Peptides against a protein of PDB entry 6MBK. Designs and how they scored, part 5

Target 1, 240 residues: chain A of PDB entry 6MBK
Amino acid sequence: GFEMVNFKEEGFGLRATRDIKAEELFLWVPRKLLMTVESAKNSVLGPLYSQDRILQAMGNIALAFHLLCERASPNSFWQPYIQTLPSEYDTPLYFEEDEVRYLQSTQAIHDVFSQYKNTARQYAYFYKVIQTHPHANKLPLKDSFTYEDYRWAVSSVMTRQNQIPTEDGSRVTLALIPLWDMCNHTNGLITTGYNLEDDRCECVALQDFRAGEQIYIFYGTRSNAEFVIHSGFFFDNNSH

## One batch from the design tools (peptide)

Design b1_p9_1_s2 (made by RFdiffusion4, then SolubleMPNN; from b1_p9_1, 4 letters changed)
Fold by OpenDDE base, seed 2:
Structure b1_p9_1_s2 (fold): chain B 240 residues (1-240), chain A 9 residues (1-9)
Amino acid sequence: as target 1 above (240 residues)
Amino acid sequence: PIELVFLDV
């Protein structure tokens, strides 16, 4: 019912290939297709994860390294997804000197500097870990781990990470949701939840979409956001 | 994608 399209100005998005009605379940993504902390633990990163306190404590960093490892793996299952991700971002870690200088007149400069410092510290820490830890030897990034790599991965995760339930529904975990996260944003209500019975993310249409139209969703506070896990969606008939 | 949020420390 949809296809990935590169739209002018907006970049990649999803386009309807048929008419989709409001509240119709048009998109679902099974757990097995997600990049999660669990899939990171089950990957080549697993042994290192099991012995590094930072990876264990910070699921977002675990996802970042998972993303880097899979990007460096030509046979990765997630290559098609990874290739859809931006190569750079318009977020603070990518600000040019003039943008930073502009922000010096605002209180935001302190937050930007904090991001720079924290990210740099994390990079330095993990650079050392990758160089010295025995369980890092099999990582595909062993011989090539740059700040640019780390900046990209962290930015990718920070802009796309979501909370989903564990398989038993007892806890939450972090996930990148391929295909779904390609939907561009519009104002509205959250129309995505997790179906534990079928073990999949489910997205219902925010409004009617005609064949050929771009499909939009409402992100809400999507970064590190928790999905709606009750039987209903927060849906309101929205028009465009 | 949305704006970058602060990374946890």
Scores: peptide ipSAE 0.034, ipTM 0.728, DockQ to the pose 0.179; fails the geometry check
Fold by OpenDDE base, seed 5:
Structure b1_p9_1_s2 (fold): chain B 240 residues (1-240), chain A 9 residues (1-9)
Amino acid sequence: as target 1 above (240 residues)
Amino acid sequence: PIELVFLDV
């Protein structure tokens, strides 16, 4: 019912190949296709994860390293997804000097500096870990782990991570959702949830889309992007 | 574009 298309200004997006009705389930992504903290634990990163408290405590960092390891793996299942990701971002970690100068007159400058400081500290820590920890020897990034790599991975996760339920639905975990996160944003309501019975992310159409039209979704406020675990879908102006 | 908080430990 849809195809991936590279749009001029928006980059990759999804285009309808047939008419899609509002509230129609047009897209679903099984858990096995997601990049999750659990898949990170089950990857080549697993041994290091099991011995590093920061990776264990910070699921977003675990996802960042998972992304880097898979990017460096030619046979990774997620290569097609990773190749759709931007090589650079317009997030604060990529701000040029002029952009930073402009923000000096605003309160946002403190957040930017904090993000720079935190990211730099994390990189310094993990650079040492990768160079010295025995379980880092088999990582494909062992001999190539730059700040640029880490900045990219962090930015990728910051712009795309989502909260999803664990397999048993008892807790929440973090995930990157391939294919689904290719949908570009429009104003509206959250139309994505997680179906625990079928163990998949599900997205219903925000509105009617005709064949040939780009399919948009509403991201909501992504600072705490969370799927509705109990109801699957939520059509309300929830603040989360 | 979306941006999330990325905290330090």
Scores: peptide ipSAE 0.031, ipTM 0.706, DockQ to the pose 0.184; fails the geometry check
Fold by OpenDDE base, seed 4:
Structure b1_p9_1_s2 (fold): chain B 240 residues (1-240), chain A 9 residues (1-9)
Amino acid sequence: as target 1 above (240 residues)
Amino acid sequence: PIELVFLDV
């Protein structure tokens, strides 16, 4: 019902190949296709993850390293997804000096500074870990781990991480959702949820789309997006 | 599009 298209201004997006009606389930992504903390644990990162307390404590960082490891792996299952990700972001970690200076008069500056400080500290920490930890020797980024790499990965995760239920539905975990996060944003209602019975993310159409039209969806804030695990879908005009 | 994100990492 849709295809991936590289739009000139929006980057990668989804285009309808047929008419799609409002509230029609047009897109679903099984858990096995997601990049999750669990998939990170089951990857080449697993041995290091099992030994590093920060990776264990911070799922977002685990996802960032998972993303970096998979990006550096030519045969990664997620290469098609990773190649659709922006090379740079318009997020605070990419702000130029003038942009930061402009924000000095706003409350946002504190968040920006926190991101810079935390990201720099994390990079320094993990640079040392990668250089010295025995389980880091197998990582494809062993000999090439720059701040730019880390900034990119952290920004990717920060902007795209979502909360999904664990397999048993008892807890929440973090995930990057391939294909789904290719949808470009429009204003509206959240029309995405997680189907525990079928173990998949599900997205219904925000509106009618005709064949050939770009499919827009309202994610709210995709960063730390929370799926409604109890009701399936969130149909409220609240920020996400 | 990617929104500005002000989250701690």
Scores: peptide ipSAE 0.028, ipTM 0.696, DockQ to the pose 0.165
Fold by OpenDDE base, seed 3:
Structure b1_p9_1_s2 (fold): chain B 240 residues (1-240), chain A 9 residues (1-9)
Amino acid sequence: as target 1 above (240 residues)
Amino acid sequence: PIELVFLDV
C-alpha cells in the first residue's frame, strides 16, 4: 500500500508502505470518489447548471462551482479531499504586482492578462447569476461569493482537472481525482488510465519503489491530462 | 514542465 506524507521539499505526496514493483497496479480510484461534471449536475448546483449555458458549455467552470459548493458544505463527501488542497497557488491569478511587472518584458504577459480578464469577467457574470437566479438560492454561496473564492476554485481546477470517459464511454468529461492527484511527478511515461469495465482510474508503478520511498508518477501535462479511454494504459513521453 | 489549462472566455 501507500500513505499520504508531507515531504520536506515537495509538500504532500504518497509514500510506499511495502515494496512495489514496476507496472504493478498500486492505486485505483472508483468513479464514485471523483469530482466530475456529472457529480456537479447531481449536487446542489444541479438546478442552476440545468439553466445556465456557460456552466453547461464549460465543464471546468462547473467543476469550480462544484468545488466551492462542496467546500462550503460541512458534511460534503469530499471534505477530506478539499482540505488537502492548497489555500493559495503559484499561478498567474496569484501573481503580485512586481511579478506582473517583471513579466511585462516577456510574451507570457499576454497570457497572464488574458487569464485575469477572463476570470474577472466570469466572476462578474456569475456574481450576478448567484444574486438573481432563483435556483441560486439553494447554493451555500448565496451570501458569500467573493473573487477570492472564485480565484481559488478556478486555480484548483486549472491545476488538477483531468479528462476521463463518461459512464457509457461515449464521450469525455472532466474530473478531479482525489488521492491520485496527491502523487508528485517525475520524468517518465504515462502510467495512468481509465478502466471502463471496473469504472475506475488505474495507476501502475512507473518503476520499482521500496517500502518507505516516495511514489512518483509522470503526469506529462498535469492539468487536463488525457486518460486512455479504451486501451486502459498509455505510455508516452509527452513532457513539456 | 507541467502545463496548466487556462479558462476560456
Scores: peptide ipSAE 0.029, ipTM 0.685, DockQ to the pose 0.205

Design b1_p9_1_s3 (made by RFdiffusion4, then SolubleMPNN; from b1_p9_1, 5 letters changed)
Fold by OpenDDE base, seed 5:
Structure b1_p9_1_s3 (fold): chain B 240 residues (1-240), chain A 9 residues (1-9)
Amino acid sequence: as target 1 above (240 residues)
Amino acid sequence: PIELVFQDV
């Protein structure tokens, strides 16, 4: 067992309530609890999604709008999850002038500018869509869609999105994984996969944890699917 | 949380 705890410097994390052994399956999250492109399609966003090519082509943007719609919905199933998310981030989209100046001496500045430019363009596009598209009228963000909202949602997705298999296992899709993504990061090996038979994300313990200890996982590089799509946990540092 | 690539299509 585990419990959610607010750690002073690390924010929210998971703490063991009993001794957990290495490789023990201690945490699983069924698909129905995930925020996915599919759940976005099945939400109030669905009608707009079905008619907007960018939402259809870019699952990360679909997730960003899914977050915004659910955040604006008091009765959303995901409210408890959304309330655990930071209100602001330390990602490049939030960089102050001094931070940008520091990066000017590095090649990273080009990536920062590119990301900011792309995000701004997306916001401008979707602002117009939300104001003019008939299927946007019922969105809870219709009267309140600021760049701050979009920046937050995009940053939330960038820091938390994962690749998971589709229900039939034929393709990959994008998901936010509540509860699991509360685990803070440590160096190690990927210990999370997707069990298609039980249709759930599964996480095994990276090491032994005693009762009262914080449970850490290794996020990997998060550049590609950090999940083992096919049954089994790879102890290989799949630096994808 | 880990920063990921967010790019246009």
Scores: peptide ipSAE 0.028, ipTM 0.696, DockQ to the pose 0.183
Fold by OpenDDE base, seed 1:
Structure b1_p9_1_s3 (fold): chain B 240 residues (1-240), chain A 9 residues (1-9)
Amino acid sequence: as target 1 above (240 residues)
Amino acid sequence: PIELVFQDV
C-alpha cells in the first residue's frame, strides 16, 4: 500500500500506492525488524554491553553503538535502513558557530552546551573503551571510531528513538523502527501503537490518503515517542 | 521525521 520515495525537500518519505482510509492499519513492523537494545545485546556489541555499565544504563547509547556497528558491517540486515538515514542532522551537535551565537541570547544555550559536553565526554570514554577493552576487538568500528561517527549515531538515535514494550510486556525498551520512521510529520494524533500479541509496531492512517499522496503521521513530542501500548490507539476501533 | 533540537543524551 506504500512505497519509499525521496521527496526533494523532505528527503525520504512514504507514498501511498493505493487509497488508504483513515484508521486503516497500513503499516506494521515486527520486532525482529527493529533495532533495539535487545538486538544490540544480541549483536557483536553484546559482549561489550555485558561488561560496560554505561551501555547497560543508557539504552540510547547502546542503540547508538548498535547503529555504528551495523553501519560498519557490510552484511548487516539493517544496511538498507541505515542508508536512508541522514548524514547530518539539525541537532545541537551539528550547530554552526552562528547558530550557537544565536542561542547565547536564549535559555537554550545551556542545553546545547550540555549536549556538547556530554557527547564529547561519552566519546572520549568509549574511545578508550574501544581501544582497551578485550571485547571491543571484535567490533567493526574498532579502527574507525571518530567523533563524527559518534555524533551521527547519537543524533540518529536522538531523533528516531522510540519506546516499545519488551517481549513480555513487563517493561519498556528503546527502538529504532525502520520503514515506519520514514513517515514525515503532520499535525494530528498519535496513530502508532505496539501490538504485543503479534509482537509488532502498528500504524493506522491519520486520515484518508489517496494513491500517490505522501503518508504523514504525527510524532507528537518525539523525545522517546511512547506508543499507545496500554490502551491501544486513540481510535475506538483500534485497541491493541 | 522530526529532528529534535533538545533531546537528552
Scores: peptide ipSAE 0.026, ipTM 0.693, DockQ to the pose 0.169
Fold by OpenDDE base, seed 4:
Structure b1_p9_1_s3 (fold): chain B 240 residues (1-240), chain A 9 residues (1-9)
Amino acid sequence: as target 1 above (240 residues)
Amino acid sequence: PIELVFQDV
């Protein structure tokens, strides 16, 4: 029903290959394709994760390191996804001095400074961890862990992390959702939920799309976005 | 497009 396309201005996006009706389930992503804290634990990062309290406490940082490890791994399952990610972001961690100065008159400056401070501290901490921790020796980023790498990974996760249920539905966890997050943003309503029965992320069309049109969705606030919509959102799709 | 995100890391 859709294909990946590199649009000149928007970057990578999805294009409809057929007519898609509003509210039609056009896209689903099984849990096994997601980059999650669990997949991070089951990766080359797993041994370090099991021994580092910050990685254990902060799922977003775990995802950031997972992303960096997979990016540095030529045979990573997620290479096709990672290659679609921007190399740079227009988020606060990439702001130039003049942009930061402009924000000094706003309340947002405190959040910007907080991000700068936290990210710098995290980088310094993990630089030392990577240099000294025995389990870090197996990481593909061992000899090439720069602030730019970390800034990119943190920004990627910050802009793309979503809350999804655990497999048993008892808790929430963080995930990057390949393919789905390739949809470019438009104004509207959240049309994405998680189907626990089928263990997949599901997205329904925000509007009618004709064959050849770019498929836009509304992510809402992507950072820590609540992916789980009320149980009634996909009742027609979930009611087997 | 990626929106500006103002959240603690």
Scores: peptide ipSAE 0.025, ipTM 0.672, DockQ to the pose 0.158
Fold by OpenDDE base, seed 3:
Structure b1_p9_1_s3 (fold): chain B 240 residues (1-240), chain A 9 residues (1-9)
Amino acid sequence: as target 1 above (240 residues)
Amino acid sequence: PIELVFQDV
């Protein structure tokens, strides 16, 4: 009932191919299509993950490396998704010197510097790990792991990661959700949840959409979005 | 889209 379209002002988004009614389940994404910490563990990154405490402790970094490994793999299942991601971001890690100088008089500068420092430290750490750890030898990024690569991956995860339940529903894990994350945002209520019985992300329409209209969702906290694990759908005006 | 804080533990 929808198609991916490049909209002039909003970039890529979803357009309805038929009339969609409010509260209609129009989009679902099975777990097998998600990029998750679990899929990272099951990938070429798995052996290294099992031996590195930081990868184990920080699911967002695990996703970043998973994204880099899959991007560097021509036959990756997620190539079609990865090719839809921006090559650059408007995040602080991409700020020019003049933008940083402009923020120097604001409280935001401390957060920007913190992010720069943390990202640089992480890169330095993992550069050494990739160069020295035995399980890093099979990684497709072994000889091509640059700061620009890491910056891109971190920014991709930072802007798109979501919380979903683990397969058994006992815990929360992190995921990138292909297709769903192509929806642009509008003001409203969160209409996305996770259906554990069918093991899929589910999105219902926020409002009526006519054929040919762009389908919008309310992001709320899109980055690190929280899905309703036990009740399916969650309606909240999250001011974050 | 809201940006997450990417930080070390």
Scores: peptide ipSAE 0.025, ipTM 0.677, DockQ to the pose 0.160

Design b1_p9_1_s4 (made by RFdiffusion4, then SolubleMPNN; from b1_p9_1, 5 letters changed)
Fold by OpenDDE base, seed 3:
Structure b1_p9_1_s4 (fold): chain B 240 residues (1-240), chain A 9 residues (1-9)
Amino acid sequence: as target 1 above (240 residues)
Amino acid sequence: PISLVFLDV
């Protein structure tokens, strides 16, 4: 048992409501609660997805548009989750001019400029698609698709996307994992995996936690976490 | 962090 709490210093996290033992399965999230490429295809975005090669080729962009469409939908199932997401991020897309100038003295500047350029080009492409494509007419973002919207969605996906198996286990797809991604992290071993038999993301306790303590997990870099089918828990050091 | 690749259209 746990509860969501706003902690001093760490922000939102999970607090134990009882004693939890190491290796105990304390948290699971069924596929139906995840924001996935598949849920994007089954949403209002589905018709456009079926006709746009970029959405089809890039699951991360599909998730970004899924977030934007659901955020703009007052009755979205994921509203409670979306409202917990940061309004701004510490990603290169949010760097101020002075921060960029500081980075000019480093090799990181090329990656920053590349990311900014790519994001801007993607926005320009999809702005045109949204304005001209017949299947975009019913999207809630039709008349309110700004670069700031896209920047937020891209940054949300970049910092929170995970790899999970498809329902049949034949391929890997991308997902945002509500509730699980609210856990703050500590040094340790990855204790999160995907259970195909029960079709859910599963997290076991890294250590003993007492009632009233914050529950920490280890997931390396939060972005693009990899979940191993049947073999438990895995992290790909995706040095991107 | 993961970069989003832009595919030219």
Scores: peptide ipSAE 0.236, ipTM 0.861, DockQ to the pose 0.082
Fold by OpenDDE base, seed 2:
Structure b1_p9_1_s4 (fold): chain B 240 residues (1-240), chain A 9 residues (1-9)
Amino acid sequence: as target 1 above (240 residues)
Amino acid sequence: PISLVFLDV
């Protein structure tokens, strides 16, 4: 019902290959296809995760390292997804000196500086961990872990992380949702939820789309100034 | 793609 297309102005997005009606379930992604904290724990990162308190406490950092490990693995299941990710982002971590100067007149400058400092501290910490921890020896990034790598991974997670339920539905965890996160944004209502019975992320069409039209979704009322983790798609009223 | 910015702790 859809295909990935590189649109000139918006970059990669999804295009309908047939007519899609409003409220039609046009896209679903099973848990096994998601990059999650659980898949990170089950990967080559698992032994290190089990012994590092920061990875255990911060699921976003666990996802960032999972993303880096999979990117460095030629046979990774997620290579097709990773190759669709931007190489650079319009996030504060990529701001040039002049862009930062423009923000000096705003309160956002303090948040930008905090993000720079936090990211730098995390990199310095994990650089040491990767060099010294026995369970880091099997990581494919051991000899090539740069700040640029970490900045990219953190930014990828910051822009794409979502909250989903655990398999038993008792808690929430963090996930990257391949294919679904390629949908570009429009104003509207959240039309994505998680179906626990089928163990999959489900997206229904916000409106009618004709064959050849780009498919848009609503990410929620979020601004780059909020800096708060928002539930990406998980909501109580998941009615299909 | 999503363009949200989150702060780390």
Scores: peptide ipSAE 0.028, ipTM 0.681, DockQ to the pose 0.228
Fold by OpenDDE base, seed 1:
Structure b1_p9_1_s4 (fold): chain B 240 residues (1-240), chain A 9 residues (1-9)
Amino acid sequence: as target 1 above (240 residues)
Amino acid sequence: PISLVFLDV
């Protein structure tokens, strides 16, 4: 098995409690545990989602609002997961003035400014929606929706969103994957896939891990992790 | 992709 551990430099991660062999299926997360666009639609956000074109068009924003609603809900099923999320991120939305100034000499500055502008506009839009839309009245964030809340949610989603298949496998949707996303990143091959038959995310060990070792995975691009679907898992012997 | 798109709807 494994356990969640707060590592000194890396924050939360997973530590093996026993020896885990390479390619062993050591972690799986059923769809019901995922925060998805569908779970957002099925939540208190659902009525608003059904009437807001932006939420419908942008699954990442839907996830961000889903995350905010659940965070604001004391009895949310996802509270244990949400409590493991960082309060701040190393994303452009959290860059200090000096960091932004440093980037002025690079092409990255345009992306940073774009992200700031877009996020600010989104916040302004949704602030108005939340204040005026009839279906927003029951949202737990109705009276507590700040830019700081929104940038946190956006950054959370940006750093943790994954592509998974829909339940019927016909489309791709977005999901936050609790427990799995606690694994810290290492270079290697993707060893996470989605098992449609069992309707779960599955992760196999990238290498042998001894009891007491931190479990690392390669999950591709953090902002949009892609998994091996129906193609098996890749193995890379990243033993160190 | 690190940017969010704002859709002018």
Scores: peptide ipSAE 0.211, ipTM 0.841, DockQ to the pose 0.075
Fold by OpenDDE base, seed 4:
Structure b1_p9_1_s4 (fold): chain B 240 residues (1-240), chain A 9 residues (1-9)
Amino acid sequence: as target 1 above (240 residues)
Amino acid sequence: PISLVFLDV
């Protein structure tokens, strides 16, 4: 019912190949296709993850390193997904000096500074870990781990991480959702949830889309996409 | 997805 298309100015998106009706389930992504903290643990990163307290405590960082490891792996299952990701982001970690100066007059500056500081510290920490930890020797990052790499991965995760249930539904975990996260944003309601019975992320159409139209979804204004584990979809007005 | 302007790291 849809295809991947590179749209001008918007980058990659999804285009309807047929008419899609509002509330129609048009897209689903099984858990096995997701980049999750669990998939990170089961990857080449697993041995290091099992011994590094920060990776264990911060699932977002685990996803960032998972993303970097997979990006550096030519045969990664997620290469097609990774190649759709922006090379740069319109996020605070990419702000120029003038943009930061402009924000100095706002409360947002504290968040920006926090991001810079935290990201820099994380990089410094993990640079040392990668250079010295025995389980880091097999990582493709061993000789090619720059701040720019880390900034990119962190920004990718910031903009794309989602909360999904664990397989048994008892807890939440973090995931990047390939194909689904390619949908560009529009105003509306969150129309994505997780189906535990089928173990898949499900997206229903926000509105009617005609064949040939770009399919948009509403991500909200949150940093992390959150799925309704027990109630299905969000139908409440999310403020921008 | 959308770009994030502000987020904790």
Scores: peptide ipSAE 0.049, ipTM 0.777, DockQ to the pose 0.177

